# Peptides against a protein of PDB entry 4BOS, part 58

Target 1, 163 residues: chain A of PDB entry 4BOS
Amino acid sequence: PVLTRTVVPADNSCLFTSVYYVVEGGVLNPACAPEMRRLIAQIVASDPDFYSEAILGKTNQEYCDWIKRDDTWGGAIEISILSKFYQCEICVVDTQTVRIDRFGEDAGYTKRVLLIYDGIHYDPLQRNFPDPDTPPLTIFSSNDDIVLVQALELADEARRRRQ
Target 2, 163 residues: chain A of PDB entry 4BOS as posed
Amino acid sequence: PVLTRTVVPADNSALFTSVYYVVEGGVLNPACAPEMRRLIAQIVASDPDFYSEAILGKTNQEYCDWIKRDDTWGGAIEISILSKFYQCEICVVDTQTVRIDRFGEDAGYTKRVLLIYDGIHYDPLQRNFPDPDTPPLTIFSSNDDIVLVQALELADEARRRRQ

## One batch from the design tools (peptide; made by RFdiffusion4, then SolubleMPNN)

Design b1_p16_6_s3 (from b1_p16_6, 8 letters changed)
Fold by OpenDDE base, seed 1:
Structure b1_p16_6_s3 (fold): chain B 163 residues (1-163), chain A 16 residues (1-16)
Amino acid sequence: as target 1 above (163 residues)
Amino acid sequence: SAKEKAAELASLLPDY
């Protein structure tokens, strides 16, 4: 088995497409973003006391309107919310730094998913199997540290390709 | 670091 990258469209919604891909077990749906944006907005709107300007950098309502636009990019806030929503650790491997940023690592989740990030674009990661009839794995055990090593290897190779 | 900031933010968010 080998960890591989699935390239999703380089649009404003690559984060959402990538998260959807991994949490749904490897389903590529570039049209998933509107509903995921709405999901995040609904969560934020549901608790204006917590999701304040201190957290959002803008008013609750302004954020909700902003995130629902099709031309705005998701980031750490959205990943954090999605981690909580899907009850899984979201590990983001950065090809610029060859580091893994772990969202939800202290929440006690039993599952983890992986994304690869180049500073602008997000792609999902998956484990492929030799058996062609066995679908790729996108949801890993939170105890599977081998997948993290493999993710770092992918990031390092990506960095070298840019040299 | 980005990780520390992300972890802090994630820890502050409620469970769903």
Scores: peptide ipSAE 0.031, ipTM 0.677, DockQ to the pose 0.026
Fold by OpenDDE base, seed 4:
Structure b1_p16_6_s3 (fold): chain B 163 residues (1-163), chain A 16 residues (1-16)
Amino acid sequence: as target 1 above (163 residues)
Amino acid sequence: SAKEKAAELASLLPDY
């Protein structure tokens, strides 16, 4: 089994497309972003005490309006919220630093998904199997120690190709 | 743990 990258469109919504891909078991839907943006805004609006200016860097209302725009980029805040919503750990491997940021790691989730990040663009990761009739896996056990190692190896290979 | 193994691998990779 090999961990591979699926390149999604380099639009302003690559994070949402990538998350949707992995949490839905490998469904590529570039049109999913508007609804996911609305979902995040709804969650943020529901708890203004927690999602304060200190957390958001702007007022709760300003953030909600901002994230619903079709030209704003998702980041750590959005990943954290999506991790909580989908009840899974979201692991992001960075090809520039060859490091993994784990979102939701202390929540006790039994599942994890993986994204690869190059500093501006997000792509989803999946495990391919030798049997061509076995579909790729995008949702992994939180006990799977190998997938994180494979993600780092993939990121390192990507970094080497750019040298 | 998986995180510890990931950290171990990262430490073996060349720095930028």
Scores: peptide ipSAE 0.015, ipTM 0.481, DockQ to the pose 0.026
Fold by OpenDDE base, seed 3:
Structure b1_p16_6_s3 (fold): chain B 163 residues (1-163), chain A 16 residues (1-16)
Amino acid sequence: as target 1 above (163 residues)
Amino acid sequence: SAKEKAAELASLLPDY
């Protein structure tokens, strides 16, 4: 089995598309972004004590209005929220630094999903199997640290291609 | 452990 990248559209919602892909078991739906943005806004609005201006960098209401715009980009805050919502660790491998940022690593989740990030674009990662009848895997055991090694190797190869 | 191997690999790879 090998870890591979599924290229999603290079739009301002690539993070949401990528997360949706991996948590739904490999479903590519670029139209999922509006609902995911609303989901995040709903979660943030529901807990203004936790999602404070200190965390958001803006007022709770301002953030909610901002994230629901179709031209705003998601980042660490949104990944953290989605990790909590889907109850899984979200691992982001960066092709520029060949490092993995882990979100939800201290929450005790039994599952992890992986994204690859190049500084401006997110794509989902999946494990492909030699048996063509076995569908790709996007949700891994949190004990499967081999997939993290494979992700680092994939990122390193991507970095080399840019040199 | 595999986690340690991942950390080791990351340490062996240079920064961009």
Scores: peptide ipSAE 0.013, ipTM 0.475, DockQ to the pose 0.025
Fold by OpenDDE base, seed 2:
Structure b1_p16_6_s3 (fold): chain B 163 residues (1-163), chain A 16 residues (1-16)
Amino acid sequence: as target 1 above (163 residues)
Amino acid sequence: SAKEKAAELASLLPDY
């Protein structure tokens, strides 16, 4: 089994495309972004007391309008919300630092998904199998620490290619 | 760190 990167379009919505890919079992759909943005906005709007200006950096309504724009980038807030929504740990390996940021690691989820991040662009990660008839795996056990090691190896190799 | 901030935020958000 080999952990590999699927390159998604380098548009403003690469985070959403990448998350959709891994949580849906390997479905590449660059057109998913508007709905993903709407989903996040809906969640945020549903609880203005919690999703306050202190959390969002802007008013609840301003954030909802902002995130639904097709030219705004997702980040930690959006990943955190999506982790909670999909009830899975989202692990982001950074190729610049060769570190993994784990979103939802304290929530007790049984599943984890992985993204790779280079400072501006997100891509999804998947496990390929030797048997070509066995589809790639994008949803891993939260106890599968081997996949985290493999993700770090991918990030380290990516960093070396830029040095 | 970014990880610490992300972890804190993730912990603060409610489960769905």
Scores: peptide ipSAE 0.033, ipTM 0.679, DockQ to the pose 0.026

Design b1_p16_6_s4 (from b1_p16_6, 7 letters changed)
Fold by OpenDDE base, seed 4:
Structure b1_p16_6_s4 (fold): chain B 163 residues (1-163), chain A 16 residues (1-16)
Amino acid sequence: as target 1 above (163 residues)
Amino acid sequence: SAAAKAAELASLLPVY
């Protein structure tokens, strides 16, 4: 089994497409972003005490209006929210630094999913199996540290290709 | 913390 990436469109919504892909078990749906944006806005609006201006960089309402635009980019705030919503750890491996940022690591989730990030684009990661009849795996055990090592290796290779 | 990671990643991500 090998860890690979699926390249999703660079359409300002790659984060949402990537998250949707991994949490839904490998379903590529570039049209998922509007609903995911609205979901995030709804969650943020429901907890203005936690999602404060200090965290959002803008007022709660301004953020909600902003994230629902189809041309605004999702980032760590959105990943954190989606981690909580889907009740899974979201691990983002960065090809620029070859580091993994783990969102939800302290929440006690039993599942983890993985994304790869190059500074301007997110893609989902999946494990492919030798048996062609076995579909790729996108949801891993939070105890599966091997997949994290594989993600680092994948990111390191990606970095070397760009250097 | 998750908040610190969020802020760090947000600062590195373009918004255009």
Scores: peptide ipSAE 0.030, ipTM 0.668, DockQ to the pose 0.046
Fold by OpenDDE base, seed 5:
Structure b1_p16_6_s4 (fold): chain B 163 residues (1-163), chain A 16 residues (1-16)
Amino acid sequence: as target 1 above (163 residues)
Amino acid sequence: SAAAKAAELASLLPVY
């Protein structure tokens, strides 16, 4: 099996598209972003004590209005929220540093999904199998550390290509 | 916490 990258559109919503892809088992839907932005805003609005101005860098209301814009980029806060919502660990491998940042690692989730990040753009990762009748896998066991090694290898190769 | 994790990783994974 080989871990591969599926390139999603380089629009302002690549994070949302990538997360949707992996949590839905490999469904590419670039139109999913507006609804996911609204979902995040709804979650943030529902818990102003936790999602405080100190955490958000702006008032709760200002953040909700901001994240619903089509031209704002998702990041660590949004990934954390989506990890909780989908009840899975979200692992992001960074091609600039060749490191994996894990969201939800302490929540006890049994499943993990993987994204690749280059400092600007997010893409989803999937495992392809030699048997063409076996569809690619995007949802892994949280105990599958091999996929993390493969992700690091993929990121290292990407970094080397840019140097 | 998720919030703490987000803050720690914000430099690598920009929030805004």
Scores: peptide ipSAE 0.029, ipTM 0.674, DockQ to the pose 0.041
Fold by OpenDDE base, seed 1:
Structure b1_p16_6_s4 (fold): chain B 163 residues (1-163), chain A 16 residues (1-16)
Amino acid sequence: as target 1 above (163 residues)
Amino acid sequence: SAAAKAAELASLLPVY
């Protein structure tokens, strides 16, 4: 088994596409972004006391309007929200630093998914199997630390290639 | 940092 990167479109919604891919078991749907943006906005709008300017960097309403635009990029806030929503740890391996940021690591989730990030683009990661009849795995046990090692290896390779 | 902020956010978010 080998961990591989699936390159998703380099559009403004690569984070959402990547998250959707991994949480849905390997479904590539670049058109998923509008609904995911609305999902996040809905969650944020539902609790303006928690999702304050201090957290969002803008008013609750401003954030909701902003994230629903088709040309705005998601980041740590959105990953955190999606981690909680999907009840899984989202691990982001950064090719620039060869480090993994784990979102939801202390939430007690039994599952983790992995993304690779190069500073301006997100892609999903998957485990491929030699048997062509076995579909790739995108949802891993939160106890599977081998996949994290493999992710770091991918990041290191990408860093060396300036990719 | 963004990561620290996100971690705090994730830990405090309600369950959906």
Scores: peptide ipSAE 0.029, ipTM 0.677, DockQ to the pose 0.026
Fold by OpenDDE base, seed 3:
Structure b1_p16_6_s4 (fold): chain B 163 residues (1-163), chain A 16 residues (1-16)
Amino acid sequence: as target 1 above (163 residues)
Amino acid sequence: SAAAKAAELASLLPVY
């Protein structure tokens, strides 16, 4: 079993496509972004006290309008929201720093998913198996820390390749 | 510990 990267389109919505891919068990759907953006906006709008301007850097309404644009980029705020929504830890390995940022790590989730980030683009990670009849795994146990080691190895290799 | 291995590997890999 090896951890591999699935390249998704670089269309400003790669974060949403990548998250959708891993939480849905390996379904690549670049058309998922509009609904993902709307989902985030809906969640933010539902709790203006929590999702305050102090957190968002803009008013709640401004953020909702902004995130629903098809050309705006998701980041840590969106990942945090999606982690809570899907009730899973989202681990992002950065190829530039060879570091893993974990979102939802203290929430007690039993599952984790992994993304790889190069500073401007997100891709999903999956575990492939030698048996062709065994589909790739995108949802891991939160106790599976081996996958984090594999993610760091993958990031290091990407760094060496300048990816 | 797998977590310890992750930390160890991270310390041996390029950072920043």
Scores: peptide ipSAE 0.014, ipTM 0.492, DockQ to the pose 0.025

Design b1_p16_7_s1 (from b1_p16_7, 12 letters changed)
Fold by OpenDDE base, seed 2:
Structure b1_p16_7_s1 (fold): chain B 163 residues (1-163), chain A 16 residues (1-16)
Amino acid sequence: as target 1 above (163 residues)
Amino acid sequence: SRAAELAARLEAERAR
């Protein structure tokens, strides 16, 4: 089995597309962003005490209006929210630093998904199997550390290609 | 990175 990268469109919604891809088992839907943006806004609006201005960098209401725009980019805040919503770790491997940022790692989730990030663009990662009849896997056990090593290898390779 | 900074903020808030 090999961990591979699926390149999603380089638009302002690549994070949402990537998350949707992995949590839905490998479904590429570039049109998923508007609904996911609304979902995030709804969650944020529901708990203004937790999602404070200190976290959001703007008022709760301002953030909700901002994230629902079709031209704004998601980041760590959105990943954290989506991790909690989908009840899984979201592991982001950074090709610039060759490090993995694990969201939800202390929540006790049994599942993890992986994204690859280059400082601007997000793509989903998947495990491909030798058997062509076995579909790629996007949801892993939170105990599967091999997939994390493979993700780091992908990131390191990507870094070397740029340098 | 922005991601790292935001992650740190979220973790700090969760620890409160």
Scores: peptide ipSAE 0.023, ipTM 0.646, DockQ to the pose 0.028
Fold by OpenDDE base, seed 5:
Structure b1_p16_7_s1 (fold): chain B 163 residues (1-163), chain A 16 residues (1-16)
Amino acid sequence: as target 1 above (163 residues)
Amino acid sequence: SRAAELAARLEAERAR
């Protein structure tokens, strides 16, 4: 089994496309972003006490208007919200530092998904199997630490290629 | 506060 990267379009919505890909079992839908943005805005608007200006960096209403734009980038806040919504750990391996940021790691989720991040762009990760009849896996056990090692190896290789 | 701690962590992650 090999962990591989699926390159999604380098648009302003790569995070949403990547998350959708992994949580849906490997479905590439470049048009998923508008609904994902609306979902996040709805969640944020529903709890202005928790999603305060201190967390958002702007007022609750300003954030909701901002995230629904088609040209704004998602980040840690959006990942944390999506982790809670999909009830899974979202692991982001950074190719610049060769480190993994784990969102939802203390929530007790049984599943994890993986993204790779280069400081600007997000892509989804999947496990390919030698048997061509076995489809790639995008949803892993939260106890599967091998996939995290493979993600680090993938990131380290990417970093070496840039040096 | 819990909110401040979460905000600090999220902002640190966004900055990378």
Scores: peptide ipSAE 0.022, ipTM 0.611, DockQ to the pose 0.035
Fold by OpenDDE base, seed 1:
Structure b1_p16_7_s1 (fold): chain B 163 residues (1-163), chain A 16 residues (1-16)
Amino acid sequence: as target 1 above (163 residues)
Amino acid sequence: SRAAELAARLEAERAR
């Protein structure tokens, strides 16, 4: 088994496409962003005390309107929200630093998913199997540290290719 | 990283 990268479109919604891909078990749906954006907005709107201006950098209402736009980019705030919503750890390996940012690592989730990030673009990661009839795995055990090592290897290779 | 810092801030706010 090897960890591989699935390149999703380099549009304003690559984060949402990537998250959707991994949490849905490997479903590539570049049109998932509107629904994902609405989901995040709904969650944020539901708890204005927690999702404060200090966190959002804008008022709760302004954020909700902003994230629902089709041309705004998702980031760490959205990843954190999606981690909580899907009840899984979201691990983002950064090709610029060869580091893994773990979202939801202290929540006690039993599952983790992985994304690769180059400072601008997000892509999903998956484990491919030699058996062609076995579909790729995108949801891993939170105890599977091998997949994290493999993610770091992918990031390091990506960085070397840019040097 | 920027992402980790933002995540930490989010968690800190949750704890308050």
Scores: peptide ipSAE 0.024, ipTM 0.645, DockQ to the pose 0.026; fails the geometry check
Fold by OpenDDE base, seed 4:
Structure b1_p16_7_s1 (fold): chain B 163 residues (1-163), chain A 16 residues (1-16)
Amino acid sequence: as target 1 above (163 residues)
Amino acid sequence: SRAAELAARLEAERAR
């Protein structure tokens, strides 16, 4: 089994497309972003005390209006919210630093998904199997440390290609 | 990283 990257469109919604891909078991749907943006806005609007200006960098209402635009980029705030919503750890391997940022790691989730990030673009990661009839795996056990090692290896390889 | 910093802030808020 090998961990591989699926390149999604480099549009303003690559984070949402990537998250949707991994949490839905490998479904590529670039049109999923509007609904996911609305979902995030709904969650943020539901708890203005928690999603404060200190966290959002803007008022709750301003953030909700902002994230629902089709040309705004998702980041750590959105990943954190999506981790909580889907009840899974979202692990982001950074190709610039060869580090993994783990979102939701203290929540006790039993599942994890993986993204690869280059500083501006997100792509989903999947495990491919030798058997062609076995579909790729995108949802892993939170105890699967091997997949984290493989993600770091992918990031290191990506960094070498850019050098 | 910026992502890690923001994540830490979010975790701190959740712990309150």
Scores: peptide ipSAE 0.023, ipTM 0.637, DockQ to the pose 0.026

Design b1_p16_7_s2 (from b1_p16_7, 11 letters changed)
Fold by OpenDDE base, seed 1:
Structure b1_p16_7_s2 (fold): chain B 163 residues (1-163), chain A 16 residues (1-16)
Amino acid sequence: as target 1 above (163 residues)
Amino acid sequence: SRAAALAAALAALRAA
């Protein structure tokens, strides 16, 4: 088995497309972003005490309007929210630093998904199998540390290509 | 947690 990257469009919504891909088992749907943005806005709006201006950098309402725009970029706040919503650890391997940022690592989730990030773009990661009839795996056990090693290898290779 | 700290940082891990 090998961990591979599926390149999604760089259309300002790559984070949402990538998360959707991995949590839905490998479904590429670039049109999923508006609904995911709405989902995040709904969650944020539902808890203004937790999602305060101090956390959001803007009022709760302003954030909700902002994140629902089709041209605003998702980041760590959105990943954290999506991790909690989908009840899975979201692991982001950064090709610039060759490090993995784990979201939801203390929540006790049994599942993890992986994204690769280069500073301006997100892509989903999947495990491919030798048997072409076996579909790629995007949802891993939270105990599967081998996939994290493989993700770091991909990041290191990407970094070397840019050097 | 480290994730919580990152989530609290504005524009952290932002991407198009």
Scores: peptide ipSAE 0.140, ipTM 0.760, DockQ to the pose 0.042; fails the geometry check
Fold by OpenDDE base, seed 2:
Structure b1_p16_7_s2 (fold): chain B 163 residues (1-163), chain A 16 residues (1-16)
Amino acid sequence: as target 1 above (163 residues)
Amino acid sequence: SRAAALAAALAALRAA
Protein backbone atom coordinates (compact mmCIF):
# COMPACT_ATOMS: atom_id res chain seq x y z
CA PRO B 1 0.00 0.00 0.00
CA VAL B 2 1.13 3.50 -0.85
CA LEU B 3 0.29 6.77 0.85
CA THR B 4 -0.60 9.45 -1.67
CA ARG B 5 -1.99 12.96 -1.71
CA THR B 6 -5.01 14.24 -3.55
CA VAL B 7 -4.46 17.80 -4.68
CA VAL B 8 -7.40 19.99 -3.79
CA PRO B 9 -8.01 23.52 -5.08
CA ALA B 10 -6.07 26.40 -3.58
CA ASP B 11 -9.19 28.49 -3.15
CA ASN B 12 -8.71 29.78 0.41
CA SER B 13 -10.65 26.78 1.70
CA CYS B 14 -8.21 23.95 1.11
CA LEU B 15 -8.14 23.02 4.79
CA PHE B 16 -11.87 22.48 4.92
CA THR B 17 -11.93 20.58 1.65
CA SER B 18 -9.06 18.41 2.84
CA VAL B 19 -10.62 17.63 6.19
CA TYR B 20 -13.96 16.88 4.59
CA TYR B 21 -12.24 14.55 2.15
CA VAL B 22 -10.53 12.44 4.78
CA VAL B 23 -13.29 12.30 7.39
CA GLU B 24 -15.88 11.40 4.77
CA GLY B 25 -13.82 8.54 3.44
CA GLY B 26 -12.42 10.13 0.33
CA VAL B 27 -15.14 12.42 -0.94
CA LEU B 28 -13.76 15.38 -2.84
CA ASN B 29 -16.18 18.27 -2.55
CA PRO B 30 -14.66 21.73 -2.94
CA ALA B 31 -18.10 23.19 -2.32
CA CYS B 32 -18.14 21.87 1.25
CA ALA B 33 -16.29 24.86 2.66
CA PRO B 34 -19.19 27.20 3.41
CA GLU B 35 -20.92 24.60 5.56
CA MET B 36 -17.66 23.61 7.21
CA ARG B 37 -17.05 27.24 8.07
CA ARG B 38 -20.55 27.58 9.46
CA LEU B 39 -20.09 24.42 11.50
CA ILE B 40 -16.97 25.83 13.08
CA ALA B 41 -18.64 29.15 13.75
CA GLN B 42 -21.55 27.35 15.36
CA ILE B 43 -19.27 25.39 17.65
CA VAL B 44 -17.29 28.47 18.60
CA ALA B 45 -20.42 30.48 19.28
CA SER B 46 -21.77 27.71 21.48
CA ASP B 47 -18.93 27.98 23.97
CA PRO B 48 -17.76 31.56 24.41
CA ASP B 49 -16.16 30.72 27.73
CA PHE B 50 -13.75 28.29 26.15
CA TYR B 51 -13.38 30.00 22.80
CA SER B 52 -12.36 33.27 24.35
CA GLU B 53 -10.74 36.29 22.84
CA ALA B 54 -7.45 35.08 24.24
CA ILE B 55 -7.69 31.92 22.15
CA LEU B 56 -9.29 33.40 19.06
CA GLY B 57 -7.34 36.64 18.85
CA LYS B 58 -10.64 38.44 18.42
CA THR B 59 -14.01 38.37 20.11
CA ASN B 60 -16.08 35.24 19.77
CA GLN B 61 -18.57 37.03 17.55
CA GLU B 62 -15.86 38.60 15.41
CA TYR B 63 -14.24 35.23 14.89
CA CYS B 64 -17.51 33.65 13.86
CA ASP B 65 -18.12 36.35 11.31
CA TRP B 66 -14.54 36.14 10.11
CA ILE B 67 -14.31 32.39 9.67
CA LYS B 68 -17.53 32.36 7.68
CA ARG B 69 -15.97 34.58 5.03
CA ASP B 70 -15.01 32.66 1.93
CA ASP B 71 -11.53 34.17 1.79
CA THR B 72 -10.23 33.56 5.31
CA TRP B 73 -7.71 30.82 5.90
CA GLY B 74 -8.28 27.89 8.17
CA GLY B 75 -5.57 26.83 10.54
CA ALA B 76 -4.77 25.16 13.81
CA ILE B 77 -7.79 26.50 15.66
CA GLU B 78 -10.12 25.12 13.02
CA ILE B 79 -8.28 21.81 12.91
CA SER B 80 -8.61 21.49 16.67
CA ILE B 81 -12.31 22.15 16.46
CA LEU B 82 -12.81 19.70 13.62
CA SER B 83 -10.83 17.04 15.44
CA LYS B 84 -13.17 17.35 18.38
CA PHE B 85 -16.25 17.44 16.20
CA TYR B 86 -15.34 14.37 14.17
CA GLN B 87 -13.86 12.61 17.18
CA CYS B 88 -10.66 11.72 15.39
CA GLU B 89 -7.01 12.62 15.54
CA ILE B 90 -6.02 14.95 12.74
CA CYS B 91 -2.37 14.58 11.82
CA VAL B 92 -0.77 17.33 9.78
CA VAL B 93 2.53 16.53 8.16
CA ASP B 94 4.47 19.69 7.37
CA THR B 95 6.66 19.49 4.29
CA GLN B 96 8.74 22.47 5.36
CA THR B 97 9.85 20.94 8.64
CA VAL B 98 9.10 17.25 8.04
CA ARG B 99 7.18 17.11 11.28
CA ILE B 100 3.75 15.87 12.18
CA ASP B 101 1.48 17.99 14.29
CA ARG B 102 -1.10 15.80 15.92
CA PHE B 103 -4.40 17.34 16.89
CA GLY B 104 -6.48 15.35 19.32
CA GLU B 105 -3.57 13.13 20.26
CA ASP B 106 -4.50 13.16 23.93
CA ALA B 107 -8.22 12.64 23.47
CA GLY B 108 -8.15 8.87 23.15
CA TYR B 109 -9.66 8.73 19.68
CA THR B 110 -9.43 5.40 17.90
CA LYS B 111 -9.23 6.96 14.44
CA ARG B 112 -6.81 9.30 12.73
CA VAL B 113 -6.76 11.15 9.44
CA LEU B 114 -3.85 12.80 7.70
CA LEU B 115 -3.25 16.07 5.91
CA ILE B 116 -0.14 17.38 4.23
CA TYR B 117 0.74 21.04 4.64
CA ASP B 118 3.38 23.10 2.86
CA GLY B 119 2.93 26.40 4.65
CA ILE B 120 0.32 27.81 2.31
CA HIS B 121 -1.76 24.82 1.23
CA TYR B 122 -3.41 21.70 2.65
CA ASP B 123 -4.04 18.45 0.84
CA PRO B 124 -5.55 15.21 2.11
CA LEU B 125 -3.64 11.95 2.30
CA GLN B 126 -4.92 8.48 1.52
CA ARG B 127 -3.66 4.93 1.39
CA ASN B 128 -3.98 3.32 -2.01
CA PHE B 129 -4.20 -0.44 -2.33
CA PRO B 130 -2.91 -2.63 -5.14
CA ASP B 131 -6.32 -4.25 -5.49
CA PRO B 132 -8.32 -1.98 -7.78
CA ASP B 133 -11.51 -3.15 -6.11
CA THR B 134 -10.36 -1.78 -2.76
CA PRO B 135 -11.00 1.95 -2.46
CA PRO B 136 -8.40 4.24 -0.92
CA LEU B 137 -8.38 4.49 2.85
CA THR B 138 -8.49 7.90 4.52
CA ILE B 139 -9.40 6.91 8.07
CA PHE B 140 -6.70 5.02 9.91
CA SER B 141 -6.37 3.42 13.29
CA SER B 142 -4.81 5.72 15.83
CA ASN B 143 -2.47 2.82 16.49
CA ASP B 144 -1.28 2.78 12.88
CA ASP B 145 2.06 4.49 13.28
CA ILE B 146 3.28 3.09 9.99
CA VAL B 147 1.09 5.58 8.19
CA LEU B 148 2.82 8.37 10.11
CA VAL B 149 6.19 7.10 8.94
CA GLN B 150 4.89 7.00 5.40
CA ALA B 151 3.58 10.53 5.77
CA LEU B 152 6.98 11.72 6.94
CA GLU B 153 8.60 10.03 3.97
CA LEU B 154 6.15 11.72 1.66
CA ALA B 155 6.82 15.08 3.26
CA ASP B 156 10.56 14.59 3.13
CA GLU B 157 10.37 13.80 -0.55
CA ALA B 158 8.28 16.89 -1.14
CA ARG B 159 10.76 19.00 0.78
CA ARG B 160 13.70 17.64 -1.18
CA ARG B 161 11.96 18.45 -4.43
CA ARG B 162 11.82 22.11 -3.42
CA GLN B 163 15.48 22.50 -2.44
CA SER A 1 -3.21 18.26 22.67
CA ARG A 2 0.13 19.88 23.18
CA ALA A 3 0.54 20.57 19.50
CA ALA A 4 -2.97 21.90 19.11
CA ALA A 5 -2.68 24.19 22.09
CA LEU A 6 0.61 25.66 20.97
CA ALA A 7 -0.43 26.00 17.37
CA ALA A 8 -3.72 27.60 18.28
CA ALA A 9 -2.02 30.11 20.52
CA LEU A 10 0.28 31.11 17.68
CA ALA A 11 -2.46 30.99 15.06
CA ALA A 12 -0.23 28.63 13.15
CA LEU A 13 -0.87 26.37 10.19
CA ARG A 14 -3.03 28.84 8.31
CA ALA A 15 -3.41 28.01 4.65
CA ALA A 16 -5.38 28.98 1.55
Scores: peptide ipSAE 0.143, ipTM 0.763, DockQ to the pose 0.042; fails the geometry check
Fold by OpenDDE base, seed 4:
Structure b1_p16_7_s2 (fold): chain B 163 residues (1-163), chain A 16 residues (1-16)
Amino acid sequence: as target 1 above (163 residues)
Amino acid sequence: SRAAALAAALAALRAA
């Protein structure tokens, strides 16, 4: 089995598309972004004390309106929220630094999903199996350290190709 | 955690 990436559109919503892909078991749906943006806004709006201006860089309401736009970029705030919502660790392997940022790592989740990030674009990662009848795996055990090693290898290869 | 610090940073890990 090998870890591979599925390239999703660079349409300002690649983070949402990538997260949706991995948490839904490998479903590519670029049209998922509007609903996911609304989900983020709903969660942000529900806790203005936690999602403060200091965190958001704007008022809670302004952020909610902003993230619901079709052309605004999701980031670490959205990843943190989606990790909690889907009750899984979201691991982001960065091809620029060859490191993994783990969101939800201390929450005790039993599952993890993986994204690859190059500084301007997100793609989902999946494990492909030699048996053609076995579908790719996108949801891993949080104890599966092999997948993290494979993700770092994939990122290192990507970095070498850029440099 | 590093993740928490990144989440608190404006525009951290943002991408199109």
Scores: peptide ipSAE 0.140, ipTM 0.762, DockQ to the pose 0.042; fails the geometry check
Fold by OpenDDE base, seed 5:
Structure b1_p16_7_s2 (fold): chain B 163 residues (1-163), chain A 16 residues (1-16)
Amino acid sequence: as target 1 above (163 residues)
Amino acid sequence: SRAAALAAALAALRAA
């Protein structure tokens, strides 16, 4: 089995598309972003005490209006929210730094999903199997650290290709 | 803190 990347559109919503892909078991739906943006805004609006200006960099209301725009980029706060919503660890492997940022790692989730990030774009990762009858896997055990090693290898290779 | 960690990571992980 090998970890591979599925390239999703660079349409300002690649994070949302990528998350949707992995949490839904490999379903590519570029139209999922508006609903996911609204979901995040709703979650943020529901807890203004936690989602403060210190976290958001703007007022709660300003953030909600901002994230619902179709041209604003998702990042760490959105990933953290989606991790909680989907009840899974979201692991982001960064090709620029060759490191993995784990979101939800302390929540006790049994599942993890992986994204690859190059500084301006997110793509989902999946495990492909030799058996053509076995579909790719996007949801891994949170105990599967092999997939993290594979993700780092993938990121390292990507970094080398850019040099 | 959790807030500080998330805030610090925001810019670095923003993507289109």
Scores: peptide ipSAE 0.144, ipTM 0.761, DockQ to the pose 0.044; fails the geometry check

